# Ledger of designs, part 64: peptides against a protein of PDB entry 4Y8H

Target 1, 196 residues: chain A of PDB entry 4Y8H
Amino acid sequence: TSIMAVTFKDGVILGADSRTTTGAYIANRVTDKLTRVHDKIWCCRSGSAADTQAIADIVQYHLELYTSQYGTPSTETAASVFKELCYENKDNLTAGIIVAGYDDKNKGEVYTIPLGGSVHKLPYAIAGSGSTFIYGYCDKNFRENMSKEETVDFIKHSLSQAIKWDGSSGGVIRMVVLTAAGVERLIFYPDEYEQL

## One batch from the design tools (peptide; made by RFdiffusion4, then SolubleMPNN)

Design b2_p20_8_s4 (from b2_p20_8, 12 letters changed)
Fold by OpenDDE base, seed 3:
Structure b2_p20_8_s4 (fold): chain B 196 residues (1-196), chain A 20 residues (1-20)
Amino acid sequence: as target 1 above (196 residues)
Amino acid sequence: IPEEVREELLESQRAERALV
């Protein structure tokens, strides 16, 4: 897996490859690793497909309950729920999750939750087995307050490089754009991103 | 988190082990 989330001028963009593996086999070439937990709070999933899906489902339920009682949760609140689940179950989970969301007060925010269940707020985050290949590229090319188009290109190039080197990553590149204007899903195919 | 929801997580963890 190669996943990332990037804050930019108008919000945040999540990105992911789409490969799922079982042992040495590619089980699914078009997996959706970008998962909604609230209207404008989403996550990127790495690790166990089942574990991360279960965690996301529980978080979604918790945030629905929260909304019914208190109104729309912040991205930080969502990240805290993810953290609690990942930390308390760290001995039985294989999960690396990036939480990203947008609200009018805080704008775009990114929280990364690695395997141990810690939580880190960052201007951008990368994770998954493919992320190790793109730390240098991302560090060199990330800028704060990029445009939407610049951020899409940054994510596309980053994930393209990760997929190139990581056998556990591949398929399509999916993105979710979270802004004041709403939610937008993007998809990019190998014929496009492999030429970058 | 409600106990019922936590139990669902534990059950799901024991299921398929595909990797993303």
Scores: peptide ipSAE 0.310, ipTM 0.677, DockQ to the pose 0.045; fails the geometry check
Fold by OpenDDE base, seed 1:
Structure b2_p20_8_s4 (fold): chain B 196 residues (1-196), chain A 20 residues (1-20)
Amino acid sequence: as target 1 above (196 residues)
Amino acid sequence: IPEEVREELLESQRAERALV
């Protein structure tokens, strides 16, 4: 898996490859690793497909209950719920989660929750087995307050490089753009990103 | 969400061997 989320001028963009594996074999070429937990709060999933989906389902339910009682939760609140679940169940889970969201007050925010259940707020985050190949690239090319187009290109190039070197990453590149204007899903195919 | 519900949801899916 190669996943990332990047804050930019108008919000945040999540990106992911679409490959799932079982042992040494590709199990699915078109998995959606970008999961909605609230209207403008999404997550990127790495690790066990089942574990990460279960966690996301619980968080989604929690945020629905929260909304009914208190109104729209912040991205930080969502990250806290993820953290609680990941930390309390760390001995039984294989999960790496990036939480990203947009609201008018805080704009785009990114929280990364690695396997141990810690939480880190960052301008951008990368995770998954493919991320190890692109730390240097991302550090050199990330800029704060990029445009939407610049951010899409940054994510596309980053994930393309991760996929090139990581056998557990591949398929399509999916993105979710979260801004004041709403939610937009993007998809890029190998014929395009392999040329980068 | 009650802790027992959280645990049940997590346990129900642990058998999946697929990795993302």
Scores: peptide ipSAE 0.306, ipTM 0.672, DockQ to the pose 0.045; fails the geometry check
Fold by OpenDDE base, seed 2:
Structure b2_p20_8_s4 (fold): chain B 196 residues (1-196), chain A 20 residues (1-20)
Amino acid sequence: as target 1 above (196 residues)
Amino acid sequence: IPEEVREELLESQRAERALV
């Protein structure tokens, strides 16, 4: 898996590859690792597909309940729910989660929750087995307050490099753009990103 | 990305490779 989320001028963009593996076999080439937990709060999932899906489902439930009682939750609130689940169940979970969301007050925010259930707020985050190959690239190329187009390109190039080197990553690159204007899903196929 | 965060992420990456 190669996943990332990047804050930019107008919000945040989540990105992911789409490969699921079981041992040495590719089980699914078009997995959707970008999961909605609220209208403009999404997560990137790495680790156990089952574990991360279960966690996301629980978070979605909690955020729905929260919304009914208190209104729209903040991204920080969502991250805290993820953190509690991941930390309290760390002995039984294999999950690396990036939480990203947009609201008018805080704009785009990114929280990374690695194994163990710590939480870190960052301007951008990368995770998954493919991320190890792109730390240097991301550090050199990330800039704050990029445009949407610049951010899409940054994510596309980053994930392309991760996929190139990580056998557990591949397929399509999916993105979700969260801004005041709404939610936009993007997809990029190998014919495009392999040329980068 | 802060070094301490990188360390945690690297640990996660190693564990995740076997499952996804």
Scores: peptide ipSAE 0.282, ipTM 0.634, DockQ to the pose 0.824; fails the geometry check
Fold by OpenDDE base, seed 4:
Structure b2_p20_8_s4 (fold): chain B 196 residues (1-196), chain A 20 residues (1-20)
Amino acid sequence: as target 1 above (196 residues)
Amino acid sequence: IPEEVREELLESQRAERALV
């Protein structure tokens, strides 16, 4: 898996490859690792497919209850729910989660929750087995307050490089753009990103 | 990315390769 989330001028963009593997075999070429937990709060999933799906479902449920009582939750609140689940159950879970969201007050925010269940707020985050290959590239090329187009290109190039070197990453590149204007899903195919 | 975050992420990558 190769996943990332990047804050930019108008919000945040999540990105992911789409390969699911079982051992050395590709089990699914078109997995959706970008999961909605609220209208403008999404997560990137790595690790156990079952564990991360269950965690996301639980978070979505909690955020629905939260909304009914208190209104729209912040991205920080969502990250806190993820953190509690991942940390308290870390002995039984294999999950690496990036939480990303947009709201008018805080704009785009990114929280990374690695296997240990800690939480870290960052301008951008990368995770998954493919992320090792792109730390240098991302550090060199990330800029704060990029445009939407610059951010899409940054994510596309980053994930393309991760996929190139990580056998556990591949398929299509999916993105979710979260801004004041709404939610936009993007998809990019190998014929395009392999040429980068 | 902060070094402490990188170290923790590197540990998770090994397990993450198994499925998703």
Scores: peptide ipSAE 0.302, ipTM 0.657, DockQ to the pose 0.731; fails the geometry check

## One batch from the design tools (peptide; made by RFdiffusion4, then SolubleMPNN)

Design b2_p21_1_s1 (from b2_p21_1, 9 letters changed)
Fold by OpenDDE base, seed 5:
Structure b2_p21_1_s1 (fold): chain B 196 residues (1-196), chain A 21 residues (1-21)
Amino acid sequence: as target 1 above (196 residues)
Amino acid sequence: SLKEELKELIEKTSKLKGPVL
């Protein structure tokens, strides 16, 4: 897996490859690793497909209950729920999660939750087996307050490089754009990103 | 408690490990 989320001028963009593996074999070429937990709060998933889906389902349910009682939750609130689940169950989970969301008060925010269940708020985050190959590239090329187009390009180039070197990553690149204007899903195919 | 319920659910799910992202 290669996943990332990037804050930018107008909000945040999540990105992911789409490969799922069982051992050395590709089990699914078009997996959707970008999962909605609230209208404008999404997550990127790495690790066990089953574990991460269960966690996301619980969070989604929790946030629905929260909304009915208190109104729209913040991205930080969502991240805290993920953190509690991941930390309290760290001995039984294989899950790496990036939480990203947008609201008018806080704008775009990114929280990364690695295997141990810690939580870190960052301007951008990368994770998954492919991320090790792109730390240098991302550090060199990330800028704060990029445009939507610049951010899409940054994510596309980053994930392309990760996929190039990580056998556990591949397929399509999916993105979710979260802004005041709404939610937008993007998809990019190998013929495009492999040429970058 | 809710916490216990969530832990139990996660434990059950963990036993169903299969594909990896």
Scores: peptide ipSAE 0.383, ipTM 0.768, DockQ to the pose 0.292; fails the geometry check
Fold by OpenDDE base, seed 1:
Structure b2_p21_1_s1 (fold): chain B 196 residues (1-196), chain A 21 residues (1-21)
Amino acid sequence: as target 1 above (196 residues)
Amino acid sequence: SLKEELKELIEKTSKLKGPVL
């Protein structure tokens, strides 16, 4: 897996490859690793497909209950729920999660929750087996307050490089853009990003 | 309550192998 989330001028963009593996074999070429937990709060998933889906389902349910009682939760609140689940169940989970969301007060925010259940708020985050190949590239090329187009290009180039070197990453590149204007899903195919 | 019950379910199913993202 190669996943990332990047804050930018107008909000945040999540990105992911789509490969799922079982051992050394590709099990699914078009997995959706970008998962909605609230209208403008999403997550990127790495690790066990079953574990991460279960966690996301619980968080989604919790945030629905929260909304009914208190109104729209913040991204930080969502990250806290993820953190609680990942930390309390760390001995029984294989899960790496990036939480990203947008609201008018806080704008785009990114929280990364690696194995073990710690939580880190960052301007951008990368995770998954492919992320090891692109730390240098991302550090060199990330800039704060990029435009939407610049951010899409940054994510596309980053994930393209990760996919190139990580056998556990591949397929399509999916993105979710979260801004005041709403939610937008993007998809990029191998013939496009392999040329970068 | 449901949240806690689901957490317990995760613990019980932790040994199951499956696809990896």
Scores: peptide ipSAE 0.384, ipTM 0.771, DockQ to the pose 0.290; fails the geometry check
Fold by OpenDDE base, seed 3:
Structure b2_p21_1_s1 (fold): chain B 196 residues (1-196), chain A 21 residues (1-21)
Amino acid sequence: as target 1 above (196 residues)
Amino acid sequence: SLKEELKELIEKTSKLKGPVL
């Protein structure tokens, strides 16, 4: 897996490859690793497909209950719920999660939750087996307050490089853009990003 | 409690395993 989330001028963009593996085999080429837990709070998933799906489902349910009592949760609140679940169950889980969300007060925010269940708020985050190949590239090319187009290109190039070197990453590149205007899903195919 | 129920659900689900992202 290669996943990332990047804050930018108008919000935040999540990105992911789409490969799922079982042992040495590709189990699914078009997996959706970008998962909604609230209208404008999403996550990137790495690790066990089953574990991360269960966590996301629980968080989604929790945030629905939260909304019914207190109104729309903040991204920080969502990250806290993820953190609690991942930390309290760390001995039974294989999960790496990036939480990203947008609200009018806090704008775009990114929280990374690696194995072990710690939580880190960052301007951008990368994770998954492919992330090790692109730390240098991302550090060199990330800028704060990029435009939407610049951020899409940054993520596309970053994930393209990760996929190039990580055998556990591949397929399509999916993105979710979260802004005041709403939610937008993007998809980029190998014929496009392999040429970058 | 909800927390306990969620923990139990996670424990059960974690044993299923399967594909890796």
Scores: peptide ipSAE 0.389, ipTM 0.771, DockQ to the pose 0.289; fails the geometry check
Fold by OpenDDE base, seed 2:
Structure b2_p21_1_s1 (fold): chain B 196 residues (1-196), chain A 21 residues (1-21)
Amino acid sequence: as target 1 above (196 residues)
Amino acid sequence: SLKEELKELIEKTSKLKGPVL
């Protein structure tokens, strides 16, 4: 897996490859690792497909209950719920989660929750087996307050490089853009990103 | 409690074999 989330001028963009593996076998080429837990709060998933799906389902349910009682939760609140679940169940989970969301007050925010269940707020985050290959690239190329287009290009190039080197990453590159204007899903195919 | 219910659900799910992202 190669996943990332990047804050930018108008919000945040999540990105992911789409490969799922069972051992050395590619089980699914088009997995959607970008999962909605609230209207403008999403997550990137790495690790066990079952574990991360269960966590996301629980968080979604919790945030729905929260919304019914208190209104729209903040991204920080969502990250806290993820953190609690991941930390309290760390002995039974294989899950790496990046939480990203947008609201009018806080704009785009990114929280990374690696194995073990710690939580870190960052301007951008990368995770998954492919992320090890692109730390240097991302550090050199990330800028704060990029445009949407610049951010899409940054994510596309980053994930393309990760996929190039990580056998556990591949397929399509999916993105979710979260801004005041709403939610937008993007998809990029190998014939495009392999040329970068 | 909700916490315990969630923990139980996660434990059950974690026992399942499946694909890795």
Scores: peptide ipSAE 0.389, ipTM 0.771, DockQ to the pose 0.281; fails the geometry check

Design b2_p21_1_s2 (from b2_p21_1, 9 letters changed)
Fold by OpenDDE base, seed 1:
Parts: structure tokens; sequence; C-alpha cells
Structure b2_p21_1_s2 (fold): chain B 196 residues (1-196), chain A 21 residues (1-21)
């Protein structure tokens, strides 16, 4: 897996490859690793497909209850719920989660929750087996307050490099853009990103 | 309460092997 989320001028963009593996074999080429937990709060998933889906389902349910009682939750609140689940179940989970969201007050925010259940707020985050190959590239090329187009290009190039070197990453590159204007899903195919 | 019960389910299902993202 190669996943990332990047804050930018108008909000945040999540990105992911789509490969799923079982052992050394590709099990699924088109898995969607970007998961909605609230209207403008999404997550990237790495690790056990079952574990991460269960966590996301619980968070989504919790945020629905929260909304009915208190109104729209912040991205930080969502990250806290993820953190609680991941930390309290760390001995039984294989899960790496990036939480990203947008609201008018806080704009785009990114929280990364690696194995073990710690939580870190960052301008951008990368995770998954493919992320090890692109720390240097991302550090060199990330800039704060990029445009939407610049951010899409940054994510596309980053994930393309991760996929190139990580056998556990591949398929399509999916993105979710979260801004005041709403939610937008993007998809890029191998013939496009392999040429970068 | 439901959240806590679902957390327990994660513990039980964690032993199952499945696809990896």
Amino acid sequence: as target 1 above (196 residues)
Amino acid sequence: SLKEELKKLIEQTSKLKGPVL
C-alpha cells in the first residue's frame, strides 16, 4: 500500500493506490483504500483490510451519533476516535490510518495513526509499505498552501514513485479532494502515472 | 456501549488471516 494526505490552500487531498495482496500474491487490483467516515472527513487505510474496515465502520457510526447530538465533529475528534480504537486494540490490530478532513474553521487537517495507535498532526502524511521509498521525494517537493492542481500533481508523482518500487502497491491512483466546495473523487490509471 | 462491544469484536476477529492493503 501507498497512501498519503496533503493539506493545501483550499483544504486537503487524500491519495491511495488500489492493490491488495495476500502473501506474495496480488489479491485485488482495484481496492478502494479511501474511506468516508463523515461528509468531509475521510481516511486512508493500510494493513489488514478487515481490521481497518472495522475500525472505519465504528468511527463512522460514532461520528453519526456525535453529529445527532452535538453537530458536525472536527477532524481532530475523528482522529481521536481512531486513535482510541487503534491504541486500545493495538495487540490485536494491524492497522495504519491517515485521517484527513476539512471544515471552515480549521480548514484542511491531516492526522496520521501508525501501528501502535499514536496520533500525529502533520501538514501532510505518507504511510504504507510504499511510503518508505518516497520520504525523500515528499520532503523535497512538498510546499504549504499549494493550489489544488499543484497538490494533485504532487500526490500523483509521489504515489507513482512509491508504486514503481513497492511490489505491494499498484493499480489505479485514487484521490479525494475535500474543500468548502464539497467532495471530489479523482482517478488516474497506470498508463498515465507510469510515465511520470 | 455499542462502540465498546464492537471493539471486542475486533479482538476476536484479529486472529483471522485476510487480504492486506
Scores: peptide ipSAE 0.379, ipTM 0.763, DockQ to the pose 0.291; fails the geometry check
Fold by OpenDDE base, seed 5:
Structure b2_p21_1_s2 (fold): chain B 196 residues (1-196), chain A 21 residues (1-21)
Amino acid sequence: as target 1 above (196 residues)
Amino acid sequence: SLKEELKKLIEQTSKLKGPVL
């Protein structure tokens, strides 16, 4: 897996490859690793498909209950729920999660939750087996307050490089754009990103 | 609490190996 989320001028963009593996075999070429937990709060998933889906389902349910009682939760609240689940169950889970969301008060935010269940708020985050190959590239090329187009290009180039070197990553690149204007899903195919 | 209940549900889930992201 290669996943990332990047804050930018107008909000946040999540990105992911789409490969799922069982051992050395590709089990699914078009997996959707970008999962909605609230209208404008999404997550990127790495690790066990079953574990991460269960966590996301629980968080989504929790946030729905929260909304009915208190109104729209913040991205930080969502990240806190993920953190509690991941940390308290760390001995029974294989899950790496990036939480990203947008609201008018806090704008775009990114929280990364690695295997141990810690939580880190960052301007951008990368994770998954492919991320090790792109730390240098991302550090060199990330800028704060990029445009939507610049951010899409940054994510596309980053994930392309990760996929190039990580056998556990591949397929399509999916993105979710979260802004005041709404939610937008993007998809990019190998013929495009492999040429970058 | 709701969180504790949800945590317990995770602990009780099957640990069978499956696909990896």
Scores: peptide ipSAE 0.396, ipTM 0.779, DockQ to the pose 0.291; fails the geometry check
Fold by OpenDDE base, seed 3:
Structure b2_p21_1_s2 (fold): chain B 196 residues (1-196), chain A 21 residues (1-21)
Amino acid sequence: as target 1 above (196 residues)
Amino acid sequence: SLKEELKKLIEQTSKLKGPVL
């Protein structure tokens, strides 16, 4: 897996590859690793497909209950719920999560929750087995307050490089853009990003 | 409590294994 989330001028963009593996095999399965937990709060998933799906489902349910009582939760609140679940169950699950969201007050925010269940707020985050190959690239090329187009290109190039070197990453590149204007899903195919 | 139920659900799900992202 190669996943990332990047804050930019108008909000935040999440990105992910789609490859799934089973044991020693690369499964011929396309997975959507970008998962909605609230209207403008999403997550990137790495690790066990089942574990991360269960966590995301629980968070989604919790945030629905929260909304019914208190109104729209902040991204920080969502990250806190993820953190609690990941930390309290760290001995029984394999999950790496990036939480990203947008609201009018806080704008785009990114929280990374690696194995072990710690939480880190960052301007951008990368995770998954492919992330190790692109730390240098991302550090060199990330800029704060990029445009939407610049951020899409940054994520596309970053994930393309991760996929090139990580056998556990591949397929399509999916993105979710979260801004005041709403939610937008993007998809890029190998024929496009492999040429970058 | 909800917290306890959620913990149990996670524990059960973790035993199922399956594909890796």
Scores: peptide ipSAE 0.384, ipTM 0.765, DockQ to the pose 0.279; fails the geometry check
Fold by OpenDDE base, seed 2:
Structure b2_p21_1_s2 (fold): chain B 196 residues (1-196), chain A 21 residues (1-21)
Amino acid sequence: as target 1 above (196 residues)
Amino acid sequence: SLKEELKKLIEQTSKLKGPVL
């Protein structure tokens, strides 16, 4: 897996490859690793497909209950719920989660929750087996307050490089853009990103 | 409690073999 989330001028963009593996076998080439837990709060998933799906389902349920009682939750609140679940069950989970969301007050925010269940707020985050290959690239090329187009290009190039080197990453590149204007899903195919 | 219920659910899920992202 190669996943990332990047804050930018108008919000945040999540990105992911789409490969799922069982050992050395590619079980699914078009997996959607970008998962909605609230209207403008999403997550990137790495690790066990089952574990991360269960966590996301629980968080979604919790945030729905929260909304019914208190109104729209903050991204920080969502990250806290993820953190609690991941930390309290760390002995039984294989899950790496990036939480990203947008609201009018806080704009785009990114929280990374690696194995073990710690939580870190960052301007951008990368995770998954492919992320090890692009730390240097991302550090050199990330800028704060990029445009949407610049951010899409940054994510596309980053994930393309990760996929190039990580056998556990591949397929399509999916993105979710979260801004005041709404939610937008993007998809990029190998014939495009392999040329970068 | 909700916490305990959630833990049980996660434990059950974690016992399942499945694909890795």
Scores: peptide ipSAE 0.405, ipTM 0.783, DockQ to the pose 0.291; fails the geometry check

Design b2_p21_1_s3 (from b2_p21_1, 10 letters changed)
Fold by OpenDDE base, seed 5:
Structure b2_p21_1_s3 (fold): chain B 196 residues (1-196), chain A 21 residues (1-21)
Amino acid sequence: as target 1 above (196 residues)
Amino acid sequence: SLKEELEELIKKTSKLKGPVL
């Protein structure tokens, strides 16, 4: 897996490859690793497909309950729920999660939750087996307050490089754009990103 | 609760070595 989320001028963009593996075999070429937990709060998933889906389902449920009682939750609240689940169950889970969301008060925010269940708020985050190949590239090329187009390009180039070197990553690149204007899903195919 | 049910499911599924993202 290669996943990332990037804050930018108008909000946040999540990105992911789409390969799922079982051992050395590709189990699914077009997996959706970008999962909605609230209208403008999404997550990127790495690790066990089953574990991460179950975690996301629990979070979605809690955020729905929260909304019914208190109104729209913050991205930080969502990250806190993820953290609690991942930390308290760390001995029984294989899950790496990036939480990203947008609201008018806090704008775009990114929280990364690695295997140990810690939580880190960052301007951008990368994770998954492919992320090790792009730390240098991302550090060099990330800028704060990029445009939507610049951010899409940054994510596309980053994930392209990760996929190039990580056998556990591949397929299509999916993105979710979260802004005041709404939610937008993007998809990019190998013929485009492999040429970068 | 639904949360407890799902947490138990996670514990069970983690042992199955299913597909990995």
Scores: peptide ipSAE 0.377, ipTM 0.780, DockQ to the pose 0.302; fails the geometry check
Fold by OpenDDE base, seed 3:
Structure b2_p21_1_s3 (fold): chain B 196 residues (1-196), chain A 21 residues (1-21)
Amino acid sequence: as target 1 above (196 residues)
Amino acid sequence: SLKEELEELIKKTSKLKGPVL
């Protein structure tokens, strides 16, 4: 897996490859690793497909309950719920999660939750087996307050490089853009990103 | 509780060696 989330001028963009593996085999070429837990709070998933789906389902349920009682939760609140689940169950879970969300007060925010269940708020985050290949590239090319187009290009190039070197990453590149205007899903195919 | 729900879910999923993302 290669996943990332990047804050930018108008919000945040999540990105992911789509490959799922079972042992040495590709099990699914078009997996959706970008999962909605609230209208403008999403996550990137790495690790066990089953574990991360279960975590996301529970978080979604809790955020729905929260909304019914207190109104729309913050991205920080969502990250806290993820953290609690991942930390308290760290011995039984294989999950790496990036939480990203947008609200009018806090704008775009990114929280990374690696194995072990710690939580880190960052301007951008990368994770998954492919992330090790793109730390240098991302550090060199990330800028704060990029445009939407610049951020899409940054994520596309970053994930393209990760996929190039990580045998566990591949397929399509999916993105979710979260802004005041709403939610937008993007998809980029190998014929496009392999040429970068 | 969140913990109990996740523990129950993990117990159900841990038996399933499924795909890895």
Scores: peptide ipSAE 0.387, ipTM 0.782, DockQ to the pose 0.296; fails the geometry check
Fold by OpenDDE base, seed 4:
Structure b2_p21_1_s3 (fold): chain B 196 residues (1-196), chain A 21 residues (1-21)
Amino acid sequence: as target 1 above (196 residues)
Amino acid sequence: SLKEELEELIKKTSKLKGPVL
């Protein structure tokens, strides 16, 4: 897996490859690793497909309950729910999660939750087996307050490089854009990003 | 609790563990 989330001028963009594996074999080439937990709060998933799906389902349920009682939760609140689940069950889970969301008060925010259930708020985050190949590239090329187009290009180039070197990453590149204007899903195919 | 809810769900989905993201 190669996943990332990047804050930018107007909000945040999540990105992911779409490959799932069982050992050395490709199990699915078009998996959706970008999962909605609230209208403008989403997550990137790495690790066990079953574990991360279970976690996301529970978070979504709790955020719905929260909304009914208190109104729209913050991205920080969502990250806190993920943390509680991941930390308290660390011995039984293989899950790496990036939480990203947008609201009018806080704008775009990113929280990374690696194995073990710690939480780190960052301007951008990368994770998954492919992320090890692109730390240097991302550090060199990330800028704060990029445009939407610049951020899409940054994510596309980053994930393209990760996919190039990580046998556990591949397929399509999916993105979700979260802004005041709403939610937008993007998809990019190998014929495009392999040429970068 | 959230912990208990997840533990129960993990037990139910344990058969589906295999594919890795």
Scores: peptide ipSAE 0.385, ipTM 0.773, DockQ to the pose 0.283; fails the geometry check
Fold by OpenDDE base, seed 1:
Structure b2_p21_1_s3 (fold): chain B 196 residues (1-196), chain A 21 residues (1-21)
Amino acid sequence: as target 1 above (196 residues)
Amino acid sequence: SLKEELEELIKKTSKLKGPVL
């Protein structure tokens, strides 16, 4: 897996590859690793497909309850729910999560929750087996307050490099853009990103 | 609690080696 989320001028963009594996083998499955937990709060998933889906389902449920009682939750609130689940159940889970969201007050925010259930707020986050190959690239090329187009290109190039070197990453690159204007899904195919 | 909810779900799902992301 190669996943990332990047804050930018107008909000946040999540990105992910789509490859699924079973042990050392590539499974014949295209997986959407970008999961909605609220209208403008999404997550990137790494690790056990079952574990991460269960976590996301519980978070989505709790955020719906929260909304009915108190209004729209912040991204920080969502990250806190993820953190509680991941930390308190760390002995039984294989899950790496990036939480990203947009609201008018806080704009785009990113929280990374690696194995073990710690939580870290960052301008951008990368995770998954492919992330090890692109720490240097991302550090060199990330800039705060990029445009949408610059951010899309940054994510596309980053994930392309991760996929190139990580056998556990591949397929299509999916992105979700979260801004005041709404939610937008993007998709990029191998013929495009392999040429970068 | 959130912890208990997830623990119950995990226990119900046999730790069968499933797909990895």
Scores: peptide ipSAE 0.349, ipTM 0.788, DockQ to the pose 0.295; fails the geometry check

